# Designs tried in a protein design run: peptides against a protein of PDB entry 6MBK. Part 229

Target 1, 240 residues: chain A of PDB entry 6MBK
Amino acid sequence: GFEMVNFKEEGFGLRATRDIKAEELFLWVPRKLLMTVESAKNSVLGPLYSQDRILQAMGNIALAFHLLCERASPNSFWQPYIQTLPSEYDTPLYFEEDEVRYLQSTQAIHDVFSQYKNTARQYAYFYKVIQTHPHANKLPLKDSFTYEDYRWAVSSVMTRQNQIPTEDGSRVTLALIPLWDMCNHTNGLITTGYNLEDDRCECVALQDFRAGEQIYIFYGTRSNAEFVIHSGFFFDNNSH

## One batch from the design tools (peptide; made by RFdiffusion4, then SolubleMPNN)

Design b2_p27_7_s3 (from b2_p27_7, 16 letters changed)
Fold by OpenDDE base, seed 4:
Structure b2_p27_7_s3 (fold): chain B 240 residues (1-240), chain A 27 residues (1-27)
Amino acid sequence: as target 1 above (240 residues)
Amino acid sequence: SEMEERRKRMEEYAKLQETLYDEFRKE
């Protein structure tokens, strides 16, 4: 067991409520809880996905639209998760003018502008698609699709996307993982794998933790949500 | 201040995550 705790210097993180052994599976999330490209295909977005090459080619954008569609759906299964997401992010897409000016002296400015331009282009493209494509008519975002919406969704995916196997394990796809943000909140990275037999994401402890200790998922610098493979990407057995 | 706003957002986020976790454990 674990609990969320506000640590003095590290901020909010996870604390063990019992002794946890190294390599112990202490957190898992079944596929059915995940927002995936597959779930996007199976949602109201599915028909449009099936006919748009960009959505098909870029899973992150597919997830972004999936996120927007579900956010706009009051009865969405993922509302509890979506409501936990930040309204803004520390991504370049949210940089203020002053921040951008500070970056002008660095090479980072290129990346910032690149993201701005790419995101704007994507928005313009999909705005047209949503307005004109027949399969977009029933999308809950059809009449409310702003750049701010798209920026938010893209940033959400950018900061939280994880690679997971497809249901049949034949390919890699992308997923937003509810509850998983708690792990990243502590370390910025999670060390995990995917158990295909149980069809779930699995997070294991990298070391022993005693009751009351902060759980560190990864020893290192915080980063965007990354799926760090521990003991292999695909777990072939339940021996962990 | 921006720092204060960020702190507030983070606190709210944390609370919501905790709520989500509680719901998750019930399932």
Scores: peptide ipSAE 0.200, ipTM 0.721, DockQ to the pose 0.020
Fold by OpenDDE base, seed 3:
Structure b2_p27_7_s3 (fold): chain B 240 residues (1-240), chain A 27 residues (1-27)
Amino acid sequence: as target 1 above (240 residues)
Amino acid sequence: SEMEERRKRMEEYAKLQETLYDEFRKE
């Protein structure tokens, strides 16, 4: 019902190959394709995860490290997905000096500085963990873990993380969703959900699409300031 | 040229995405 197309200015996205009706399920992504906290636990990161309280408490950080480990693994199942991710982002962690200077006159500057500070602290902490913890020895990033790596992973998760149910449906967890990222985004065209019975993410069209039209997914729009607010990568007092 | 390099990168991207799509279609 859809195909991948490189749209002008919009980049790669999905185009309908047939008419899609409103409320029609046209796209789904099974759990096995997702990068989740659970898949992180089941990966080479698992042993370290099991012994680090911060990784356990902060699923987004777990995903960030999962992303880094898989990126460093040439045979990773997710390589095709990971290689499609941007090399840099428009998050505050990538703000240029002029942008930061401009924000000095606004309330946003405090959030930006806080994010920088917290991210730096996290990096310092995990750098030490990676260097000293026995279960870190088998990590593919053992000898190559830079702040830039961490910044990238954090920003990737910040911009792309989704809440999904656990396998048993008892809790919510975090996931990166391939194919989801291939869809360009606009307001009110697609609604998303998770089907526990079939164990998959699902998209239903909120409007009709004609054959040849670009399909959009709605995730809501966030400003850079909102990225700071909703990053979730700040140290919580209870997680230390 | 820079344009050619960009084109190649885009083609590579498309190929990678196709791989994901193939996995999707197998479900």
Scores: peptide ipSAE 0.035, ipTM 0.586, DockQ to the pose 0.019
Fold by OpenDDE base, seed 2:
Structure b2_p27_7_s3 (fold): chain B 240 residues (1-240), chain A 27 residues (1-27)
Amino acid sequence: as target 1 above (240 residues)
Amino acid sequence: SEMEERRKRMEEYAKLQETLYDEFRKE
């Protein structure tokens, strides 16, 4: 029903290969393709995860480390995805001094500084952990873990993380969705959900698309996709 | 350039993902 195409103005996106009707399920991504906190736990990071309270408490950080570990692994399943990620981001963590100075006159500066401070603190903490913890010895980051690495990973997760249900449907967890990153999204009604029965992310067309047209996916929040959970799972707090 | 290299990688990734997606649709 679709193909990936590089559109001139909007970059990579989806183009319909057939007519797609409104309310039609045309796109889904199974859990096994996702980078999740669960997959992090099942990776080389697993032993350390099991011993570190911060990794356990903060799924976004767990994903960041998962991303770094997989990036450093030449045989990683997610290498093709990781290689498409930007080397830098437009997040506050990459703001230049002049840009930060300009923001000093705005209320946003406090949030920026908070993010800087928190990220720096996290890096310092995990640098020590990686250097001293026994379960960190097997990590590819052992001898190469810089602030730039951490900043990149955190920014990658911050800009691309999605909330999905856990496998058992009891909680919400975080995921990077490789195929989803190749879709051009527009703000609007949420048409993306997760089907627990089939264990997959799902996207329903909000409008008709003709063959050859670019497909736009509507979601509620930019940079943090929201899902309408199906198959009996419900979580009230949808804050990403 | 870095942008050009990234574009190439994205194209390769897109092709791979299409293939993988087709396989998953068969299930």
Scores: peptide ipSAE 0.022, ipTM 0.518, DockQ to the pose 0.020
Fold by OpenDDE base, seed 1:
Structure b2_p27_7_s3 (fold): chain B 240 residues (1-240), chain A 27 residues (1-27)
Amino acid sequence: as target 1 above (240 residues)
Amino acid sequence: SEMEERRKRMEEYAKLQETLYDEFRKE
């Protein structure tokens, strides 16, 4: 009922191939298609994950590294998804000097600086880990791990991470949901959820869409300035 | 109904997403 299209102004999105009615379940994504902390553990990153306390403690960082590893893997299942991701984001980590100066007049500046500092610290830490840890030798990012790479991955997770139940439903974990990210979004009533019984993400149509129209969904405001600033990527060397 | 159950799941999911950054927004 839909197709992926690269819209000129809005980038990649979904277009209806037929009429879709409001509340119609038109899009679902099984767990096996998601990038999750679990899939990170089961990937080439697994051995390092098992021996690094920070990766174990911070699922969002684990996802960031998972994303980088898969991006560097030509045969990755998630290549089509990764290729749709922006090269840059509207996160504080990408703010220009003028934007930062403007924010100096706001109460948000402290948090922005903290995010810069923490991200830089995280990069420095993991750069050393990747260079020295035995289980990092086979990582595809071994020879290509720059701050720009890390900034990109972190920002990708900041803006796209979702909380979903674990497979057994006992806990909450983090996931990137490719097909949700491959469509553009609007504000309003949330039309996405997780069906644990069928172990899949589900999306229903917010409104009627006609064939040929771009489909917009709403699964939360993750790009909100407050959420981006307080994205959980704070790092304390002594807290792990 | 299935639709009602789905709507309920989505509401629960929405609530879950709202708590995503709660621990990090605390002063």
Scores: peptide ipSAE 0.270, ipTM 0.768, DockQ to the pose 0.494

Design b2_p27_7_s4 (from b2_p27_7, 16 letters changed)
Fold by OpenDDE base, seed 3:
Structure b2_p27_7_s4 (fold): chain B 240 residues (1-240), chain A 27 residues (1-27)
Amino acid sequence: as target 1 above (240 residues)
Amino acid sequence: SEREKLEELQKKYAELQKTLYDEFRKE
């Protein structure tokens, strides 16, 4: 019920090919299409992941490296998605000196500095790992791993990561959702959930859309997206 | 069937990816 369109002002987005009713399940994305910690483990990054405690402990960093590896892979399944990602972000890691100075009068400054320091430390750590670890030799990052690359990947994940259940539903993990990012988002309620039975992300329309209209997903925030649906995060089937 | 639905979704996704790529190449 949708198609990809490059809208003049809004950029890439989805257009309805038929009428969509409010509360209708119109979009779903199977796990197989997601960039997940699992797909990272199953990629060229897998051997390194299995040996590095930080990658294992921090799914967001695992996704960041997965994103970088796939970006560097011309034949990656996710290339079309990755190419849609911004080259820079409105995150503390990209703040200019003037912005930081302005924030010095606020409590936010501590978070900014903390994030910057942590990211720098992580980069230094992983730079050494990539240079010295045997399992890093096969990574496309071996000869090209800059702070800018790392900053971009971390910011991409920070702004676009979604919580999803593991395959067995026993815990929560992180994912990037390509088709989700193809929708333009407006401020509003998050009405997305994960269907464990069908193993897919599901989105219901918050309003009616007519054929030919751009589909907007009302999303409160992209950063650290939580699947908050009216009936809860996890559901076995769609009640809509 | 569920399998058919998945295949259709995968096809749709591939079509979207192709469309996206083609649009980027025009620019």
Scores: peptide ipSAE 0.021, ipTM 0.479, DockQ to the pose 0.031
Fold by OpenDDE base, seed 4:
Parts: C-alpha cells; structure tokens; sequence
Structure b2_p27_7_s4 (fold): chain B 240 residues (1-240), chain A 27 residues (1-27)
C-alpha cells in the first residue's frame, strides 16, 4: 500500500501505491521491530543499564545509548532504519552561536542553554561511565563515544521517540518506530495508536490518499513537555 | 539582572562548546 520515496524538500517519506481511504489502517509496526527501552535492556547495553541509575531512570537516554550501540553494530537488525535517520537535526543542540544570539531576545534562549548544558553534563557523565565501568567494555562505542555521537542520539530520540505501552500494558515506555518515522507529519486528526491485542503500533489514514500521493500522518500531542521538565529536553512538535 | 544572567549563560555556552569540541571531538 505504500513505498519509501525520497522527496525533494521533505526528504524520505511514504508514498501511496494504491488508493488509501480515510480511517484505513494502512501501516502497522509490531513491537518486535521497535527500538524500545526493553530492547535496550535486552541488548549489549543491558548489563550497563542494569547498573546505571540514570539509564534506568531516564528511558530517553537509554534509547539514545541503544541507538548508538546499534548504529555501531554492523549486524544490527535496525541498521536499515538507523541509516534513514538524519545525520543532523534542527534541535538547539545543533545551534550555532549566531543562531543562539538571534534567539537571545526570546524566552527560548533559556531552554536552549539549559538543554545544551544538560546534554553536555550527561555526556561527560557517560563518557566517564563508558571509560570506567566494566560492563561498558563490550559496548561497540567504547572507543568512539564523542559528544557529537551523544547529541545526535539524544536529538534522534527527542525528535522521534514515541510513547507506547509496555508489553503487559501496565505502564508507558518509549520507542523508536521504524517506518513510522518515514511518514511526514501534518496537523489534523490523531491517527496513531497502539493495539495491545496484536502488540503493534497502528496508523490509520487521516484522509484519502490517491495512488502516488505522499502519505502524511499526525501523531497528536506528545508528552515532550514532561521531558523538558524532567530531562531538560527542548519541546518539539511531532514533526519529523 | 536577567540580561546579566543571559550573558553569563552565553559565555558558559561558548566555553563549554569549545571545551567539548577540543577535548572530546572525534579525532
């Protein structure tokens, strides 16, 4: 029903290969394909995760490290997904001094500096952890963990993280969703959800799409505000 | 003042950026 296409202005996106009707379930992604905090725990990162309180407390950081570990692993299942991720982001972590100066007249400047400072501190902390912790020895990033890597991973998670239920449905956790990120976003009706019975993310079309048209989806409101408060992440809209 | 705080933050930002790139940037 869809194909991945590189659009000139929007980058990679999904194009309908057939007519899709509004409210039609056209895309679903099973849990097993997701990069989650759980998959991070079950990966090479698991031993370190189990002993680091920050990784345990901050699922977004756990995902960031999971992403870095998988990126550094040539045989990672998620390589095809990771390769579609931008190399840089429009997040405050990538702002140049001139851009920061431009924002000086706005309230956003405080958030920018806060995010930068927090991210740098986190990097410094984890750099030390990776260098000294025994369970970090098996991490493929041990000898190549740079700030650029960290800000990329954090920015990737910040812009692409999704809330999903845990397997038992008792709690909410975080996930990166392959293929989901390839859908460009528009404002409108919420068309995304999770089906616990089938254990999958589900996306329904917010409108009719004709064959050959780019598919747009709407994630609705994300709880990025909570991450701003607790993690120092900058609030961003659900636009990829 | 709020302005002074902002200027201080800006300086810290620049210093931190320099430090990170100089010390921890990929060779």
Amino acid sequence: as target 1 above (240 residues)
Amino acid sequence: SEREKLEELQKKYAELQKTLYDEFRKE
Scores: peptide ipSAE 0.006, ipTM 0.234, DockQ to the pose 0.017
Fold by OpenDDE base, seed 1:
Structure b2_p27_7_s4 (fold): chain B 240 residues (1-240), chain A 27 residues (1-27)
Amino acid sequence: as target 1 above (240 residues)
Amino acid sequence: SEREKLEELQKKYAELQKTLYDEFRKE
């Protein structure tokens, strides 16, 4: 098995409680433990989701709002997970002026500015929705929905979202995977997947781990930087 | 068997959540 440990330098992670062999299925997370677009639809956000085309069209935004709603709910099932999330991220949305200036010499600057612009537009749109839409009245966001909140939620989803199949396997949807996010990453072969038959995320060990060792997993070819840049929240202003 | 595995996993998840919460409160 494994246990959760707060490593001094790496933060939260998983430690093996026994010897784990390479290619051993040691970790799985059932769908019902995930924060998904479906769980967002089934939450207090559901009524608003059903009436807002942007939430319906953009699963990542739906997850961002789901995350904010659950964060504001003391009795949320995901509170222990949410509390492990960083307060700030190394994403373009958090770049300081000097970092942005440095990037002006690179081709990435256009993407950075695009992210800023899109995120600001999305925030402005949803701020209005939350203030005016009848189904937003019961959301915990009504009294406190700042750009900082939205930036945090967006960045959380951008850095942590995973593609998983829908329950019927017909489509791909997005999910945040508790426990999975606590595993530190190493380079290697893809050792993660989704078992549709058992309706769970599965992770096999990349290498042998001894009892007491930190467990590292590989999420795939995702460089955090590339994923953040390319998994951006694109907003079409003409959608409404 | 699969049900038992799920229950065990849920228990483990709950234990991890508790651990997370406890660790968070210490900081």
Scores: peptide ipSAE 0.021, ipTM 0.502, DockQ to the pose 0.031
Fold by OpenDDE base, seed 5:
Formats: C-alpha cells, structure tokens, sequence
Structure b2_p27_7_s4 (fold): chain B 240 residues (1-240), chain A 27 residues (1-27)
C-alpha cells in the first residue's frame, strides 16, 4: 500500500499507492525483524553482554553495540536496514563549536555537555573492555572500534530507539524498527502501537490518504528536539 | 554528486522494503 519516494522538501518518505482510510492498519513490523536488546543478547554480543554490567543495565548501549556488530557482519540479516542509516546525525554529539556556543545561551547546554561527557566515558570504558575482555575476541569490531563508530551507533539508537513490550508483555524493552525509519513524522494522535497477540508493531493511518499522497505517522507525545537532547545515554534515564 | 547519493539511498530503501515484505509473505 506504499512506496518509498524522495519528496522535495521533506526528503525520503512513504507515498500511498492506494487510498488508505483513517484508522486503517496499513503498516506492521513483526518482532523477528526488529533489532532488540533480546536479539543483541542472542547475537555474537551475547557472551559479553552476560558479563558486562553496563550493557545489562543500559539497553540503548546494548543496541548500539548490536548495531556495530551487525554492521561489521557482511551476512547480517539487518544489512539492508543498516545501509539505509545516515553516516552522520543532527545530534548534540555532532555539533560544531558554533552550535555549542549558541547553546551556551540556552538551558540545553547542560544536557549537551552531559551527553558529551557520558559518551566519551562510555567509549573509554568499552574500548578497554573490547581490548581486554575474553568474550570481546569474537566481536567483528575487535580491531576496529573507534570513537566515530561509537558516536555513530549511539546517535543511531538515540534517534531511532522505540519502546516495545517484551514477548510476555510483562516489561518494556528497546528496539530499532526498520520500516518505521522509512516514514516521516507528524504531531497528533498516537498512531503506533504493539500487538502482543500477533507479536508485531502496528501503525494505523491518522487520516485518510489518497493514492499518491505522502504518509505520515506519529510515535508519541515527545518532540524530536526534546528526544534528541534529553534521551541521551544516561544511566538513570536509559535503564534497561 | 547529490543525484548519485539520492539514487544510492533509493536503492538501499528499496532493498530494505523488499527484505521486509519477503519476510511478511513467509507468515
């Protein structure tokens, strides 16, 4: 019911190939297609995950490492998704000096500095872990773990992470949703959810769309700007 | 060029879409 199109003003997005009615379920993604903390645990990262407290405590960091491991794996199931990800992001970790100086006049500066500091500390920590931990020897990133790689992975997860239920619905976990990343977003009523019975992410149309119109979706109440600034990799705020 | 980047990106998204739909059809 949709196709990928490059829109002049908004960049790449989804266009309806048929008429879609409001409240119609037109898009879904099964759990098996998601990059999750669970899939990270079940991957080559699993042995290290089981022995590292930070990976266990922070699902977003686990996803970042999962993303790096899969990117470095030519036969990864998620290669088609990973290859669509930007090489750089409009996140605080990529801000130039002039942007940081501008932010010094705002309340956001403290959060930006915290994000920089935390990311640098995390990289230093995991660099040592990857160099010294026995279970890191099997990781495809063992000899190629740079700050740029980590910054990229952190920013990828920070901008794209979603909360989903665990399989039993008892807890929440984090996931990257490949097909979600293809959509442009709008504010309004929540049109996304998770169907536990069918074990899939679901998106319903927020309005009627005609064939040829761009499709927009809405994840929740957070703004993109607020999420990017405040949903960084902080222990207290990003616990698994 | 910008055009080449766009074409490459379109190809990547098309591959992703195909992969996802292929998985959907298996269910």
Amino acid sequence: as target 1 above (240 residues)
Amino acid sequence: SEREKLEELQKKYAELQKTLYDEFRKE
Scores: peptide ipSAE 0.020, ipTM 0.513, DockQ to the pose 0.021

Design b2_p27_8_s1 (from b2_p27_8, 12 letters changed)
Fold by OpenDDE base, seed 2:
Structure b2_p27_8_s1 (fold): chain B 240 residues (1-240), chain A 27 residues (1-27)
Amino acid sequence: as target 1 above (240 residues)
Amino acid sequence: PEQAKPYPGLSRKEMAEKLRKEEELAE
């Protein structure tokens, strides 16, 4: 019912291959296909995760390292997904110094500086961990962990992370949702949920989409500052 | 969700300017 398409202006997105009606369940992704904190714990990263408090406390960082480990693994199940991810992002972490100066007249600059500081500190910390921790020796990134790698992974997670229930439904965790995360943003209501009975993420159509139309979803209530900083775009008609 | 680029045609400068203007209007 849909296909991945590179739209000239909007970049990659999903296009309907048939007419999709409003509220129609057109896309679902089983948990087993998701990159989650749980899958990170069950991966080669697991031993390190179990001994590092920051990885345990910050699911987004756990996902970032999960991405890096899987990217470095030729036989990773998620290789097809990882190959769809941008090599670079339009978030402030990729801004040149002169481009950062464009934001100096905005209130968002403070969050940007905080992001730079935090990301740099995290990298420095984990660089040391990867170099010295025994459980890091088996990581495929052991001998290849640059700031650029970390920046990419953090940015990938930042732009794509979602909240989902844990397997038992008792808590909320973070996940990357392949294929679904190709949908671009529009105004509307959240139309994605998690079906615990079938253990899958489900997306219903926000509106009618005709064959050949791009399928949009609502990313949730976010300001343009949040979209700029965390998603790398400004939405002119943002209702929030 | 993917980095939606509803306005991919905007430069980083233009994006910053739009953000600034929006902030000014909100004050």
Scores: peptide ipSAE 0.508, ipTM 0.843, DockQ to the pose 0.342; fails the geometry check
Fold by OpenDDE base, seed 3:
Structure b2_p27_8_s1 (fold): chain B 240 residues (1-240), chain A 27 residues (1-27)
Amino acid sequence: as target 1 above (240 residues)
Amino acid sequence: PEQAKPYPGLSRKEMAEKLRKEEELAE
């Protein structure tokens, strides 16, 4: 019912291959295909996760390391997904010094500076952990962990992370949702949820889409400052 | 592959200018 396409005006997105009606369930992704904090715990990262309080406390960082470990693993189940991710992002972590100065006249600059400091501190901390912790010896990134690696992983998670229920439904955790995260943003309502009975993420159509049209979703209530900082784009006529 | 976004054609300078203008209008 849809395909990944590189649109001339919008970049990569999903295009309908047939007519899709509003509220139609057109896309679902089973838990087994998701990259989650749970899958991170069950991976080669698991032993280190069990011993590091920051990984345990910050699911986004756990996902970042999960991405790095799987990217470095040729036989990873998620290689096809990881290969679809950008090699670089349009978020401030990738800005040149002169480009950061463009934001100095905005209130957003304070959040950008905080992001720089936090990311740098996290990298320094985990560089030491990876070099010294016994459980880090099993990680495929043991001998190759650069700031650029960490920046990429953090940015990948920042731009794509979603909340989903744990497998037992008792708590909320974080996940990357392959294929679904290719949808571009438009104004509207949240049309993605999780079906616990079928154990899958489900997306219903925000509106009617004809065959050949791009399929848009609503990313949620965010300001343009939040979109610039966390997603790397500005949205004209943003409702928020 | 490129990141999925609605306005890939905006420069970083243009994004900053648009943010500044929105902030000024909100003040």
Scores: peptide ipSAE 0.516, ipTM 0.840, DockQ to the pose 0.474
Fold by OpenDDE base, seed 4:
Structure b2_p27_8_s1 (fold): chain B 240 residues (1-240), chain A 27 residues (1-27)
Amino acid sequence: as target 1 above (240 residues)
Amino acid sequence: PEQAKPYPGLSRKEMAEKLRKEEELAE
């Protein structure tokens, strides 16, 4: 009942191909299709993950490296998904120097600077790890790991990461949810959950959508500063 | 969640200005 469309103003999003009623379960994604910390552990990254404290402690970084490894793997199961991801993002990590200066008059500038520092430090750390760690030799990014690569992966995860339960449901982990993450944001309530019985992410319609209309979801309660820094947009009608 | 751009036409400058104005209103 939906299709991926490149909207003129908003970029890629989902469009309804039929009328969808509010609260209708219109989209679900089984765990096996998700990029998760678990799938990262089960990938070529697994051996390195098991020995690197940062990968273990920071699921978002684990996902970033998982994404990079899969992108560099021509036969990756997630290639179709990865090809839908933007090559660049509108987050401050992609701002030019003069554009960063526009934020100097905002309180958000401090978080932006922190993001730059953290990202740079992480890159430097993992560059060394990739060059020296025995388990990094098998990674497809071994000979090609640039700051731009890392920036892209971090930004991809930052803009798209979601919390889901672990396979056993005992704790929360992080995931990228293909296709679903194409939905753009609007005011409302969280309409995405995880069905443990069927082991799938489920999204119900926030409102009625007519055939041909863009399907929006609520990203959660966030300030515009958070949207700017972590998602690369300002939401003028932000009710939160 | 993807980069929803409610105002996809905003420049980075305009976005920063809007953010600044919003912060000023919150003070």
Scores: peptide ipSAE 0.512, ipTM 0.846, DockQ to the pose 0.311
Fold by OpenDDE base, seed 1:
Structure b2_p27_8_s1 (fold): chain B 240 residues (1-240), chain A 27 residues (1-27)
Amino acid sequence: as target 1 above (240 residues)
Amino acid sequence: PEQAKPYPGLSRKEMAEKLRKEEELAE
């Protein structure tokens, strides 16, 4: 019912191949296909995760390292998904110095500076961990862990992370949702949920989409400052 | 969901200008 298409103005997105009615369940992704904190714990990263407090405390960083490890693994189950990810992002972490100066007159500049400092500090910390921790020796990134790698992974997670329930449904955790995360944003209501009975993410259509139309979802209530900083885009006519 | 994607349609300069204008209107 849909296909991935590169749209000129929005980049990659999903296009309907048939008419889709509002509230129709058109897309679902089983847990086993997701990149989650749990899958990170069960990967080659698991031993290090079990001994590093920051990885344990910050699921987004765990996902970032999970993404890096899987990217470095030719036989990774998620290679097809990883290949769909941008090589670079339009988030401030990729701005040149002169481009950052464009934001100096905005309140967003403070969050951008904080993001730079935090990302740099995290990289420095984990660079040392990877070089010295015994359980880091088996990681594919042991001898190749650059700031550019970390920036990419952090940006990938920042732009695509979602909350889902844990396997037992007792709490929430973080996940990357392949295919679904190809949908671009529009005003509306949240139409994505998690079906615990079937253990899958489910997306229903926000509105009627005709064959050939781009399928949009609502990312949630966010300001354009939040969209620029965390998603790398400005949305005209943002309802928030 | 906390998902976000870039809209490549605007330059970084244009995005910054639009943000500034929105902030001014909100004040």
Scores: peptide ipSAE 0.513, ipTM 0.850, DockQ to the pose 0.323; fails the geometry check

